# Peptides against a protein of PDB entry 2L9B: the designs that were tried, part 62

Target 1, 91 residues: chain A of PDB entry 2L9B
Amino acid sequence: ANFLSQKFPELPSGIDVNINMTTPAMMISSELAKKPKEVQLKFLQKFQEWTRAHPEDAVSLLELCPQLSFVTAELLLTNGICKVDDLIPLA
Target 2, 91 residues: chain A of PDB entry 2L9B as posed
Amino acid sequence: ANFLSQKFPELPSGIDVNINMTTPAMMISSELAKKPKEVQLKFLQKFQEWTRAHPEDAASLLELCPQLSFVTAELLLTNGICKVDDLIPLA

## One batch from the design tools (peptide; made by RFdiffusion4, then SolubleMPNN)

Design b1_p23_4_s2 (from b1_p23_4, 10 letters changed)
Fold by OpenDDE base, seed 2:
Structure b1_p23_4_s2 (fold): chain B 91 residues (1-91), chain A 23 residues (1-23)
Amino acid sequence: as target 1 above (91 residues)
Amino acid sequence: LPPLRVPSTVLSDEELEKILELM
């Protein structure tokens, strides 16, 4: 948590999930679906570029914020860029 | 490899935009 705040000081805190009403996966899917397709694709593009430019920072961020890994996977799936089978080997 | 983890906290719509702006 301290490392996260130091390395990514402007990273948002996030929102709690009421597991009795929904799941984190459902909530992420819902939030992403609110964004226009163009914004979703832009996110993927920028995240890809940033990850390539800052690989060690990207690893740290994804380890500390696993939801971002889900976000990326969800965007790839929902936009038809990847299929579930494409992601299974990464698990 | 371990499966993708989804914590009990997620990013809001606005927070996703903020992350995008930082990249």
Scores: peptide ipSAE 0.065, ipTM 0.613, DockQ to the pose 0.616; fails the geometry check
Fold by OpenDDE base, seed 5:
Structure b1_p23_4_s2 (fold): chain B 91 residues (1-91), chain A 23 residues (1-23)
Amino acid sequence: as target 1 above (91 residues)
Amino acid sequence: LPPLRVPSTVLSDEELEKILELM
């Protein structure tokens, strides 16, 4: 088992994106948009709290799963919490 | 404490699997 599976056993095994039909970004955006705003905001809240409580684990997770960084950015943008210009310095 | 399964708070396991692209 790799570090990701050992440290974060609650993460599911994923599946490759069919790059001939979509992009990871498109898939992420589409799936997130299916969830109610309340659920999206709850994710942001819980992720923020967890990150503050477990900063080292959060860094490890985001380094191994940069998709989650995109998830967070997408949710911030689509819910009007951030603007694109707010995120540019972090790129 | 074990890590919080944050992504599944929003997405089903199947949806999360697609997003994470893990194998």
Scores: peptide ipSAE 0.026, ipTM 0.551, DockQ to the pose 0.090
Fold by OpenDDE base, seed 4:
Structure b1_p23_4_s2 (fold): chain B 91 residues (1-91), chain A 23 residues (1-23)
Amino acid sequence: as target 1 above (91 residues)
Amino acid sequence: LPPLRVPSTVLSDEELEKILELM
């Protein structure tokens, strides 16, 4: 088994994206918008807690799944937790 | 970032997995 399967056995395989119809970012934004605000905030809280508890694993996960970085940034912006300028130093 | 002021209940593994399926 690969690193993802061994270290993160609960991760799904992901969804294929038709790049002629949409982009991964557009798809993620659309799907996130379908989630209630309460669910969005719960995700941010859980991910924050997990990252603090498992910093090395968090780095590995974000390197392998950069989509998760986009999810986090999108949720922070959409819910008014930060501004675009706040994220620039992290890019 | 400081801890978020959200409900104490967090997403289940199943709920997190559904979000991660977007990848």
Scores: peptide ipSAE 0.025, ipTM 0.566, DockQ to the pose 0.071
Fold by OpenDDE base, seed 3:
Structure b1_p23_4_s2 (fold): chain B 91 residues (1-91), chain A 23 residues (1-23)
Amino acid sequence: as target 1 above (91 residues)
Amino acid sequence: LPPLRVPSTVLSDEELEKILELM
């Protein structure tokens, strides 16, 4: 098992993405868009709280799972919490 | 684990599996 699986053993393994049909980013955006705004904001709130409580684990998780970074950025943008230019300095 | 509660609160296991595909 890789570090991610060992550190977060209850995370699902994920599924294959047919890159000829879609991309992980597209799938993430699509799945997030299916959720009500209230649910999206709840994710941001809980993720923020967890990050504050577990900053080192949060850094590790986000480095290993850029999907979650994308999720966060996507939700911030689509809910009008920040603008694209706000995220550029972080790249 | 704490990192699981956040995604599972918002997304089903199947949806989470899709999101956790490596980019």
Scores: peptide ipSAE 0.031, ipTM 0.559, DockQ to the pose 0.087

Design b1_p23_4_s3 (from b1_p23_4, 10 letters changed)
Fold by OpenDDE base, seed 3:
Structure b1_p23_4_s3 (fold): chain B 91 residues (1-91), chain A 23 residues (1-23)
Amino acid sequence: as target 1 above (91 residues)
Amino acid sequence: LPPLQVPSTVLSDEELEKILKLM
């Protein structure tokens, strides 16, 4: 198993996306939007807390799983916490 | 959309839900 699976065994395996039918971004965005706002905000809160408690693991996770960076950014944007211009320097 | 690139391998809705529950 790769580092990601070993270090984060509770993280499920991703699936290939047929980009001729949709884009990964659209897929993630639409699925996130199906979650209640309370769930979205809870995710952000817990992810923030976990990141603070495990900064090295957080860096590793986000480097190896860019999907989660997109998830975080999307949630920040859609919940009005950040603007796109705020995130551009971090991309 | 956020200014981030998403790889071709992503999480399904079921897998995404699991991640959200974990966090």
Scores: peptide ipSAE 0.091, ipTM 0.646, DockQ to the pose 0.411
Fold by OpenDDE base, seed 4:
Structure b1_p23_4_s3 (fold): chain B 91 residues (1-91), chain A 23 residues (1-23)
Amino acid sequence: as target 1 above (91 residues)
Amino acid sequence: LPPLQVPSTVLSDEELEKILKLM
């Protein structure tokens, strides 16, 4: 019923993070690492193509779901696409 | 690689408190 579910109905609801046991960043990194590299690269490619085609929707999505920005940065680093220093200007 | 560290001024733990499983 909210904007997120209406505009992006195919997105999952997500899961809560127990901050007493882990940090959100660690949890995201762990979940990403469970997926094969081919799946990780496919996500990056699809997300890149989608953001280019739908820039306004992409901005809205990343504002509502800032964890996706972290996911993108993590995947860029772990797959050797960029270095940490490359992301500093954006932080 | 170890988990990526994001400064709180960029993304807070509160903003990341819900994880979307996209893959």
Scores: peptide ipSAE 0.057, ipTM 0.628, DockQ to the pose 0.099
Fold by OpenDDE base, seed 5:
Structure b1_p23_4_s3 (fold): chain B 91 residues (1-91), chain A 23 residues (1-23)
Amino acid sequence: as target 1 above (91 residues)
Amino acid sequence: LPPLQVPSTVLSDEELEKILKLM
């Protein structure tokens, strides 16, 4: 077992993406869009709270799973919380 | 500190698997 599975045992194993048919970004955007706004915002809230409580683990997780950074950005943008210009300093 | 709890009530395990593309 790798560090990720040991440190974050509740994470799913993940799946491969058929790059000939889709991209991770497309898949993430699609899956998030299936959820109502209330659910999307709840996810953001829970992730934000956890990040504040466990900043070191959050850094580790986001380094190992950069797609979660995309998830966060996507949710902020699609819900009108942030604009693209707000995220430029983080790129 | 308590371990990370994935909000599976917000996103199903299947949805999380799709989002979390571990390569």
Scores: peptide ipSAE 0.091, ipTM 0.595, DockQ to the pose 0.082; fails the geometry check
Fold by OpenDDE base, seed 2:
Structure b1_p23_4_s3 (fold): chain B 91 residues (1-91), chain A 23 residues (1-23)
Amino acid sequence: as target 1 above (91 residues)
Amino acid sequence: LPPLQVPSTVLSDEELEKILKLM
């Protein structure tokens, strides 16, 4: 078993995406946009709470799954919580 | 330390699977 599955057994294996037709950013934006705002905010809230409760695991997860950093950024941006300039120092 | 709890109940497993396979 790969390290990711061992460290985070709750995570799914994932499915492939046709990168010739979409980009990670496009896919993330699309998937998140399918959710109502209240669901998006709930996800952000729960993720923030989890990262605070599990800082070491959060670091590992975000290192192994950089796309989740984009997810977080996307949620912050699209819901008007942050502006792009707020995130530039973290990129 | 409490068990790992990823907020996969908000985004479906299928949607999370797509995200996790990106990049």
Scores: peptide ipSAE 0.039, ipTM 0.581, DockQ to the pose 0.082

Design b1_p23_4_s4 (from b1_p23_4, 8 letters changed)
Fold by OpenDDE base, seed 1:
Structure b1_p23_4_s4 (fold): chain B 91 residues (1-91), chain A 23 residues (1-23)
Amino acid sequence: as target 1 above (91 residues)
Amino acid sequence: LPPLKVPSTVLSDEELEKIFEMM
C-alpha cells in the first residue's frame, strides 16, 4: 500500500455514494456526462496509450484506485464499444 | 455496469481530470 501510494501520492479519494438516492453506475454516468462525448472518448484513448506505455503503473493505479476501472467500464458501455455481458467474465 | 463489487466512492469529473492530467 505504501509503495503504491508513492507512485500516486495525491490520488483523489472520490465522492461518497448515497445508496438511498443513487447507484455508483448512475453517479459515474452523471460525472462523465459533464464532459462532451469527444472528451470522454479522448479519456479512453489517453488511458489506452498510457497503459500501453506504462503497463506496470497501470496495474498499480487500478489496484489503488478501483474507481477508475468502473469509469473505464462505463465509457466502454455508453459508447457501445462493449456490452455488459462482455465485462462479466472479467470479474 | 455489471454486478461487481463496486467502490463506495465515485470519481468526480474534476477528480477524473486530475487523474488523466497525471498520465
Scores: peptide ipSAE 0.549, ipTM 0.858, DockQ to the pose 0.469
Fold by OpenDDE base, seed 3:
Parts: sequence; structure tokens; C-alpha cells
Structure b1_p23_4_s4 (fold): chain B 91 residues (1-91), chain A 23 residues (1-23)
Amino acid sequence: as target 1 above (91 residues)
Amino acid sequence: LPPLKVPSTVLSDEELEKIFEMM
């Protein structure tokens, strides 16, 4: 295992996306919708606080698990915290 | 979501919870 795998040894691999039936965005939205808004906002708050406290670990985590970046983006958009135009430059 | 480069997998609800508890 590489350094990143050792730092986050229990990181899930995620579930497969069948591009013939759905899109990653659709699946992310559906999975997040299983959580109440209060839980969604709590996740954003905790992730923000953790990122500020551990910026280098946060970068490592998002490199190892880029799925989490899109979870965060979806939460920001659906909760009206961010606009699509704010994320377009990241494409 | 905007047309960003997304991996071929996504985190399930259970997996998201595991990551949340890990932080």
C-alpha cells in the first residue's frame, strides 16, 4: 500500500456507475437525498472544519477519493450555498 | 453538477457515513 492508502486505510472504493443507465451526478444526488437537510449541512460544516484543521490531509483525501469532491460540490449546489458558475472553472 | 471529470464510482450513503465518522 502507498502512503495515501496507509493514511486512510478504511476508505471505501465506492459503487460502480453504469453509464448506460445513469450518470455519476444522478447517483450522487440520489445517495445524498437519502440524508435529511440537517445531516447534509452538518457534513458540510464538519468537512469544512476538518479541512481547515488538516489542510494537507484534506488534499490527500480528495486526491485519493475524488468522489468526495463531487459530493461536496453537489451539497453546495443543492443547498444554495454555491452557484454552478462558481464551479465551471474547475472543469 | 457541471460537466466536471467524475470517477466511474460514487460513494454510497453508507460509505459517506463511514467517511464522516472517520473525520
Scores: peptide ipSAE 0.347, ipTM 0.805, DockQ to the pose 0.480
Fold by OpenDDE base, seed 4:
Structure b1_p23_4_s4 (fold): chain B 91 residues (1-91), chain A 23 residues (1-23)
Amino acid sequence: as target 1 above (91 residues)
Amino acid sequence: LPPLKVPSTVLSDEELEKIFEMM
């Protein structure tokens, strides 16, 4: 295992996307909807604080688990914190 | 979501909880 895998050894693999039945965006939205809005906002705040305190670890985590980047984007959009056009410069 | 190349897998609500508990 490389350094990054040793840093986060228990990361989940995620659920396979059946592209013939759904889209990743639909699945992400569906999974997030299983949590109350107040919990979704709590996740955003926790991730913000953790990223501020551990910026290099945050970069490493998002490299190992790019799925989390799309979760973050979805949370920002669905909770009205930003719009799609606000994320375009980051693409 | 914006027009980005999305990974082939999606984190479940259970997997998300595990990640945020790690923080």
Scores: peptide ipSAE 0.542, ipTM 0.858, DockQ to the pose 0.467
Fold by OpenDDE base, seed 5:
Structure b1_p23_4_s4 (fold): chain B 91 residues (1-91), chain A 23 residues (1-23)
Amino acid sequence: as target 1 above (91 residues)
Amino acid sequence: LPPLKVPSTVLSDEELEKIFEMM
C-alpha cells in the first residue's frame, strides 16, 4: 500500500521456477521465444523510449519487478544487440 | 563478478504483454 504500489497496482507475479528442473534464464528465453522477433524488438524499443521519458517510474518498476530486468537482459543478448560483457557494469 | 540474485519467478509472455501495454 505504498506509493510505488499505487503507480503499479497489479504487477504480474510470474511463474514459479523449479530450480530442480530448469534455470530462470532457460524459462525466460522460452517465454520470449513465444513472440516473433519483430515483437521482441518492439518491446525493447518501447521500453527504451518509456524509460527515457519516465526515468523515475522506470527505476520504480524495475525495483518492484526485478524479473523485468532479466527479461531485458535476455532480449538484448538473444537478439544479438549486446554481449555478456556489455552487462558487466550492471552487476 | 559477484553472484547475481536471480528471481524465483519468471514473467510469462502474457504477463509481459500486460506490462508493456501499461507503458
Scores: peptide ipSAE 0.542, ipTM 0.843, DockQ to the pose 0.467

Design b1_p23_5_s1 (from b1_p23_5, 12 letters changed)
Fold by OpenDDE base, seed 2:
Structure b1_p23_5_s1 (fold): chain B 91 residues (1-91), chain A 23 residues (1-23)
Amino acid sequence: as target 1 above (91 residues)
Amino acid sequence: MELEVDKEELKKTLLETLKKAAS
């Protein structure tokens, strides 16, 4: 079982992420998880606002650093903003 | 005290961005 399967046992089987994706994302997510929920939510709000203002740049950033997509997804999950089903099409 | 956040709009915006990046 990989990191995703261990942390989110509700994930459907078949989602696999390699070491280059999982390890950096895990490290970043771990640091963010140390912050209060309010800080995490503010972080997501700021990211949202920036995305609204610069949608193409936001996509480019995530294309450049796909690990950030993983981090974002995990934050959405752990803060109850989205569900696993919402992320399945993205895997 | 929980920060007032429109979680649905967060969901919509960020999932759409994730989708675009994954395409």
Scores: peptide ipSAE 0.623, ipTM 0.900, DockQ to the pose 0.664
Fold by OpenDDE base, seed 4:
Structure b1_p23_5_s1 (fold): chain B 91 residues (1-91), chain A 23 residues (1-23)
Amino acid sequence: as target 1 above (91 residues)
Amino acid sequence: MELEVDKEELKKTLLETLKKAAS
């Protein structure tokens, strides 16, 4: 088990957690975690706004870069915006 | 001044997007 597997006990179907997924996601997540919580929340709000304005592009982005899904989920968890159980239906 | 964030709306929007990407 790795950090991502611990945070995401049930991964979405088709997602393979390997070195190409885990390392980049952990790196990005760790860098964001160094920022103040206010900055993290602002980042999430900006991403939310962009998602609302470009819903198809947002989905495509996450499909192309599934590492960003882990980063987003991690930010939601660490900022108390969602719980682990909220991520289970993603599988 | 503190950043005012609607965490519930963040949850709804972003989880929905994550779900769509995982489907």
Scores: peptide ipSAE 0.618, ipTM 0.899, DockQ to the pose 0.730
Fold by OpenDDE base, seed 3:
Structure b1_p23_5_s1 (fold): chain B 91 residues (1-91), chain A 23 residues (1-23)
Amino acid sequence: as target 1 above (91 residues)
Amino acid sequence: MELEVDKEELKKTLLETLKKAAS
C-alpha cells in the first residue's frame, strides 16, 4: 500500500499515485503532522494569504512541484477543512 | 486559546488553486 492509502484508508479506489509523488509528499506531510493543529491551520492560512496575493505564482509552484498539491490536500483533509469528494476531480 | 479559522474560506481558496494547478 502507498502512503496515501495508509494515511487515508477511506480513499476512493480510483486514486492512483506513484513513488515519485508519494515519497516527497510523505516527507513533507510527516514533518507538518508533527506540529500542533494550530500551527498547521496557521500554515494553511499563511499559504492562503500568499495564494490570494500571488495567484499565478501559486499555480506555477504547484505545477512545478505537484507533490505539494498532495501535501496541501492532506492538510485540508486531516484538519477537517475539506472532504475526500472535494479532491476526487483533482486526481 | 484555540485558533479560530474560517475553514470555508481556506477550503474555497486552496481547492481553487489546486484545481487550477491540476488542469
Scores: peptide ipSAE 0.619, ipTM 0.900, DockQ to the pose 0.694
Fold by OpenDDE base, seed 1:
Structure b1_p23_5_s1 (fold): chain B 91 residues (1-91), chain A 23 residues (1-23)
Amino acid sequence: as target 1 above (91 residues)
Amino acid sequence: MELEVDKEELKKTLLETLKKAAS
């Protein structure tokens, strides 16, 4: 099973999960996973703050780099902030 | 010590952004 299949076992059909999505997301998530939970949570918190201050830029960033959506989802899942069912409707 | 974070607010903010980007 590949990275996305493991994290999103109910991933809807039709979502582009080619190497351009999976590899970068996997690498970034892997690096973040090596950090203490406090660091991961702090990262999410800073991302949240930036998103609140620059909502349009945040959306544009994720549109430009959808890989970051998977990274964010991974962090939310592994830190118990959301469940897979929370992510399915997004795609 | 574990960082004190409002996980519910993180969830709301970030899922909303993810949703907008996916739309």
Scores: peptide ipSAE 0.616, ipTM 0.899, DockQ to the pose 0.705

Design b1_p23_5_s2 (from b1_p23_5, 12 letters changed)
Fold by OpenDDE base, seed 2:
Structure b1_p23_5_s2 (fold): chain B 91 residues (1-91), chain A 23 residues (1-23)
Amino acid sequence: as target 1 above (91 residues)
Amino acid sequence: MKLEVDKEELAKTLLETLKKAAE
């Protein structure tokens, strides 16, 4: 989607997300994990900044695209920004 | 150059958003 590409420029394009919720998210996470750590951190920072500026829109985005919640959580974990315990209440 | 990130604030902001979206 164009919207997702605009808000998440580092997301890979052309990924099929029509299978289910978890598998596509895992694929996205895998692709993002191939990016340098600096790119991943910049991605998270940009998302953070956008979230601060548009908190309601950020929530709406994640509600509309729950896969992105998984992707975000995975990036937080793999970059040592949060712990698994931080995510348990969200499941 | 190393990207400087306040990881604590990053976690706080995004986890809060994730929480709200999960409600």
Scores: peptide ipSAE 0.622, ipTM 0.893, DockQ to the pose 0.777
Fold by OpenDDE base, seed 1:
Structure b1_p23_5_s2 (fold): chain B 91 residues (1-91), chain A 23 residues (1-23)
Amino acid sequence: as target 1 above (91 residues)
Amino acid sequence: MKLEVDKEELAKTLLETLKKAAE
């Protein structure tokens, strides 16, 4: 089982999370998890603001760096902003 | 000072972007 499946056992099987995506994302998530919740939320807010201002660039960024999708999803889950079911359609 | 966050809007915006990137 991969890291994401172990942490969130309710996720469906077969999600394409390869080592090249997972390892860097795990490191980023680990560092962010060491920060206060306020810092994590501020990060999400700034990302949200940038996404609103540059929606196409935000999509392109996530396409180029799917690791950031992993990080974002984990932050949303761990901060109670979304549920696992909200991420299932993304698989 | 405590950070005030609209978590619903955060979810909406970021999940939408995640969805588009996954298509």
Scores: peptide ipSAE 0.626, ipTM 0.893, DockQ to the pose 0.742
Fold by OpenDDE base, seed 3:
Order: C-alpha cells, then structure tokens, then sequence
Structure b1_p23_5_s2 (fold): chain B 91 residues (1-91), chain A 23 residues (1-23)
C-alpha cells in the first residue's frame, strides 16, 4: 500500500490525483508527520490563529498553493480533528 | 505542559478556509 492508503484507509476510491500537487504535498506531510503530535497540533493552532487574523490571506495562500490544502487536510485527519466526510465536499 | 486543543473549533476554522479556497 502507498502512503495515502496507509494513512487514510477510509478514503473513497475514484478520486483524481494531480501529481504536481500531490507529490509535493505528500513530502511536506511526511516531514510534518515525523514531528511529535504536540508540534503538529501547535502548528495547526498557529495556522488557525493566523487564519482568524488574516482570513483573506489564508484563502489566497491556499489558492496560490493548493498543495497546502492537501497538507492541512491530512494533518486534520491524522490528528483526529476531522473525518473524511468533512473533506469530501472540498474535492 | 500538556497541550490541550479545542479540536472542534480548530476543525471549524480550518475547514471553512479550505472550503473557501476550493470554491
């Protein structure tokens, strides 16, 4: 099984993959996954705080770097913050 | 110090941003 299958066994099948987005995102996610869970959660909290303070910039960032949406989604899933059903509408 | 996170609020904030970026 590949990295995504191992981390997200509940993902639905049939989703198109853009390799130009997915590969860099998986690398980033892999590096973050090597950090302690506390570090990952702190990162998400800081991202949350920044998003609250700069909502337009946060959206622009994700539009500019859609790979970061993948990274964020994976962090939310792997840390039990959201479930797959929460992300399906975003695809 | 043990980190405590309000996961519900965290999810709400970031999912909203993800949604907006996907629109």
Amino acid sequence: as target 1 above (91 residues)
Amino acid sequence: MKLEVDKEELAKTLLETLKKAAE
Scores: peptide ipSAE 0.626, ipTM 0.893, DockQ to the pose 0.761
Fold by OpenDDE base, seed 5:
Structure b1_p23_5_s2 (fold): chain B 91 residues (1-91), chain A 23 residues (1-23)
Amino acid sequence: as target 1 above (91 residues)
Amino acid sequence: MKLEVDKEELAKTLLETLKKAAE
């Protein structure tokens, strides 16, 4: 198993994308945006549940994979869960 | 059928995590 799989065994299976930070994040966001809103919300809920159960691991994951921060922020914004002002301090 | 989600709690949890990761 790769580093991420070893450190975060509860992560879903996937493929590492290491071109840069922005492009992979945008790609993931784009793919998720193609899914029904229900699917997007379910994704966020599962991420939330995992975050609640493993708060420090969740932070570590986002630190290791800042692309996921972009994806999460984008999903929150596009689904009307947060506002732009909520994200400005994080940029 | 529309999924019922507590968006406020969702935002609270995830924004907090995003903030911590950005520090």
Scores: peptide ipSAE 0.626, ipTM 0.894, DockQ to the pose 0.768

Design b1_p23_5_s3 (from b1_p23_5, 12 letters changed)
Fold by OpenDDE base, seed 3:
Structure b1_p23_5_s3 (fold): chain B 91 residues (1-91), chain A 23 residues (1-23)
Amino acid sequence: as target 1 above (91 residues)
Amino acid sequence: MELEVDKEELAKTLLETLKKAAE
């Protein structure tokens, strides 16, 4: 099984994942996954606060670095903050 | 002490941003 299958065993079929996005994202996610869940949640909260304060910049950042969208999605899923169904429209 | 997080608001904010970036 590949990395995505291990992390997201219930991921619906038919979701295309670009290697150029996946590989960098997997490395970033791997580093974040080494941190305690409390640290991961704090990171998400800080990202949320920054996004609220700078919504256009946040969108621009994700457009520039779509790999970060993958990382964010994984953090949301693995920490039980969102469901897979919430991410399907974004694929 | 465990960190208490409003997961619903967290999801709402970040999913909205992800959606906009995907458009």
Scores: peptide ipSAE 0.622, ipTM 0.896, DockQ to the pose 0.720
Fold by OpenDDE base, seed 5:
Structure b1_p23_5_s3 (fold): chain B 91 residues (1-91), chain A 23 residues (1-23)
Amino acid sequence: as target 1 above (91 residues)
Amino acid sequence: MELEVDKEELAKTLLETLKKAAE
């Protein structure tokens, strides 16, 4: 199994993580964007929990899959979890 | 009904990770 499969086994169903690092990230982004906010929040919670348990792996994941950083930021913003000002320093 | 989530802790955790990844 690749990095994504090994480090984050609870990826949304239907996501192919076997091709490369970029495609899974983009697929996750696309799928999450299409889901209701409740599903998005559930994903963020799972991501948060995994991040707490594996902080360095989470950073590595985002470094390897920068699209996930965008996805995460977007989800935080659109779900009222953070403000634009919180993201400005990260842009 | 909206899912009950501690949004403050969610933001704290994920923003910190985003920051580290952006460095």
Scores: peptide ipSAE 0.633, ipTM 0.895, DockQ to the pose 0.715
Fold by OpenDDE base, seed 1:
Structure b1_p23_5_s3 (fold): chain B 91 residues (1-91), chain A 23 residues (1-23)
Amino acid sequence: as target 1 above (91 residues)
Amino acid sequence: MELEVDKEELAKTLLETLKKAAE
C-alpha cells in the first residue's frame, strides 16, 4: 500500500498507478498543502472557473495528465469539500 | 480570514469533470 492507495481505495478506471503517476501527484499535493487554506481554495475556484469556461479542455487535460485528478481529489478531501465515498463512482 | 467558498458547487463541478475524465 502507498500514499495514494490509502487515500483512494478505488481509483478511476484506466489509471495506471506507477512511479510516473504517484510521485508527481504526491509532490504537487505536498507543495499545495504547504500553502494557506485560502490559497488552496482559491486554486480550486480558479480551476472551477476555467472548467466551466472550457469543459472539454478540462476533461482532455485530465485524460492527458491523470496525475492532476489525484491532486484535485486530494485537495477536495483535505479541504472537506468531498468525502472518500464521493470518489468511489470514479472507478 | 478564511476565503468564502461555495464548497458544494466546487464539489459538483470538479467531481463531474473528474468523472468524465475517468470514463
Scores: peptide ipSAE 0.620, ipTM 0.896, DockQ to the pose 0.693
Fold by OpenDDE base, seed 2:
Structure b1_p23_5_s3 (fold): chain B 91 residues (1-91), chain A 23 residues (1-23)
Amino acid sequence: as target 1 above (91 residues)
Amino acid sequence: MELEVDKEELAKTLLETLKKAAE
């Protein structure tokens, strides 16, 4: 099983991410996971605020660095902000 | 103490961005 499947066994079958995506994302996520929940939430809030102010730039950033989409998704899941079902259409 | 966050709006904003980036 891949990293996503191991960490989130509730994920539907068929969701797969290549090694070039998962490995960098895993490293980033592991560092963020070391931070307190409050810090993670503040990070997400700041990202949200920036996204609201610069929606096109935010999309461009994620297009350029799709690994950040993985990191963002994981933060949303681990902090109970979204459900796995919310991410299925994005896979 | 957990930071008070509007998680619904947070999810909405970021999921929308993720969606657009995935298109």
Scores: peptide ipSAE 0.622, ipTM 0.897, DockQ to the pose 0.672

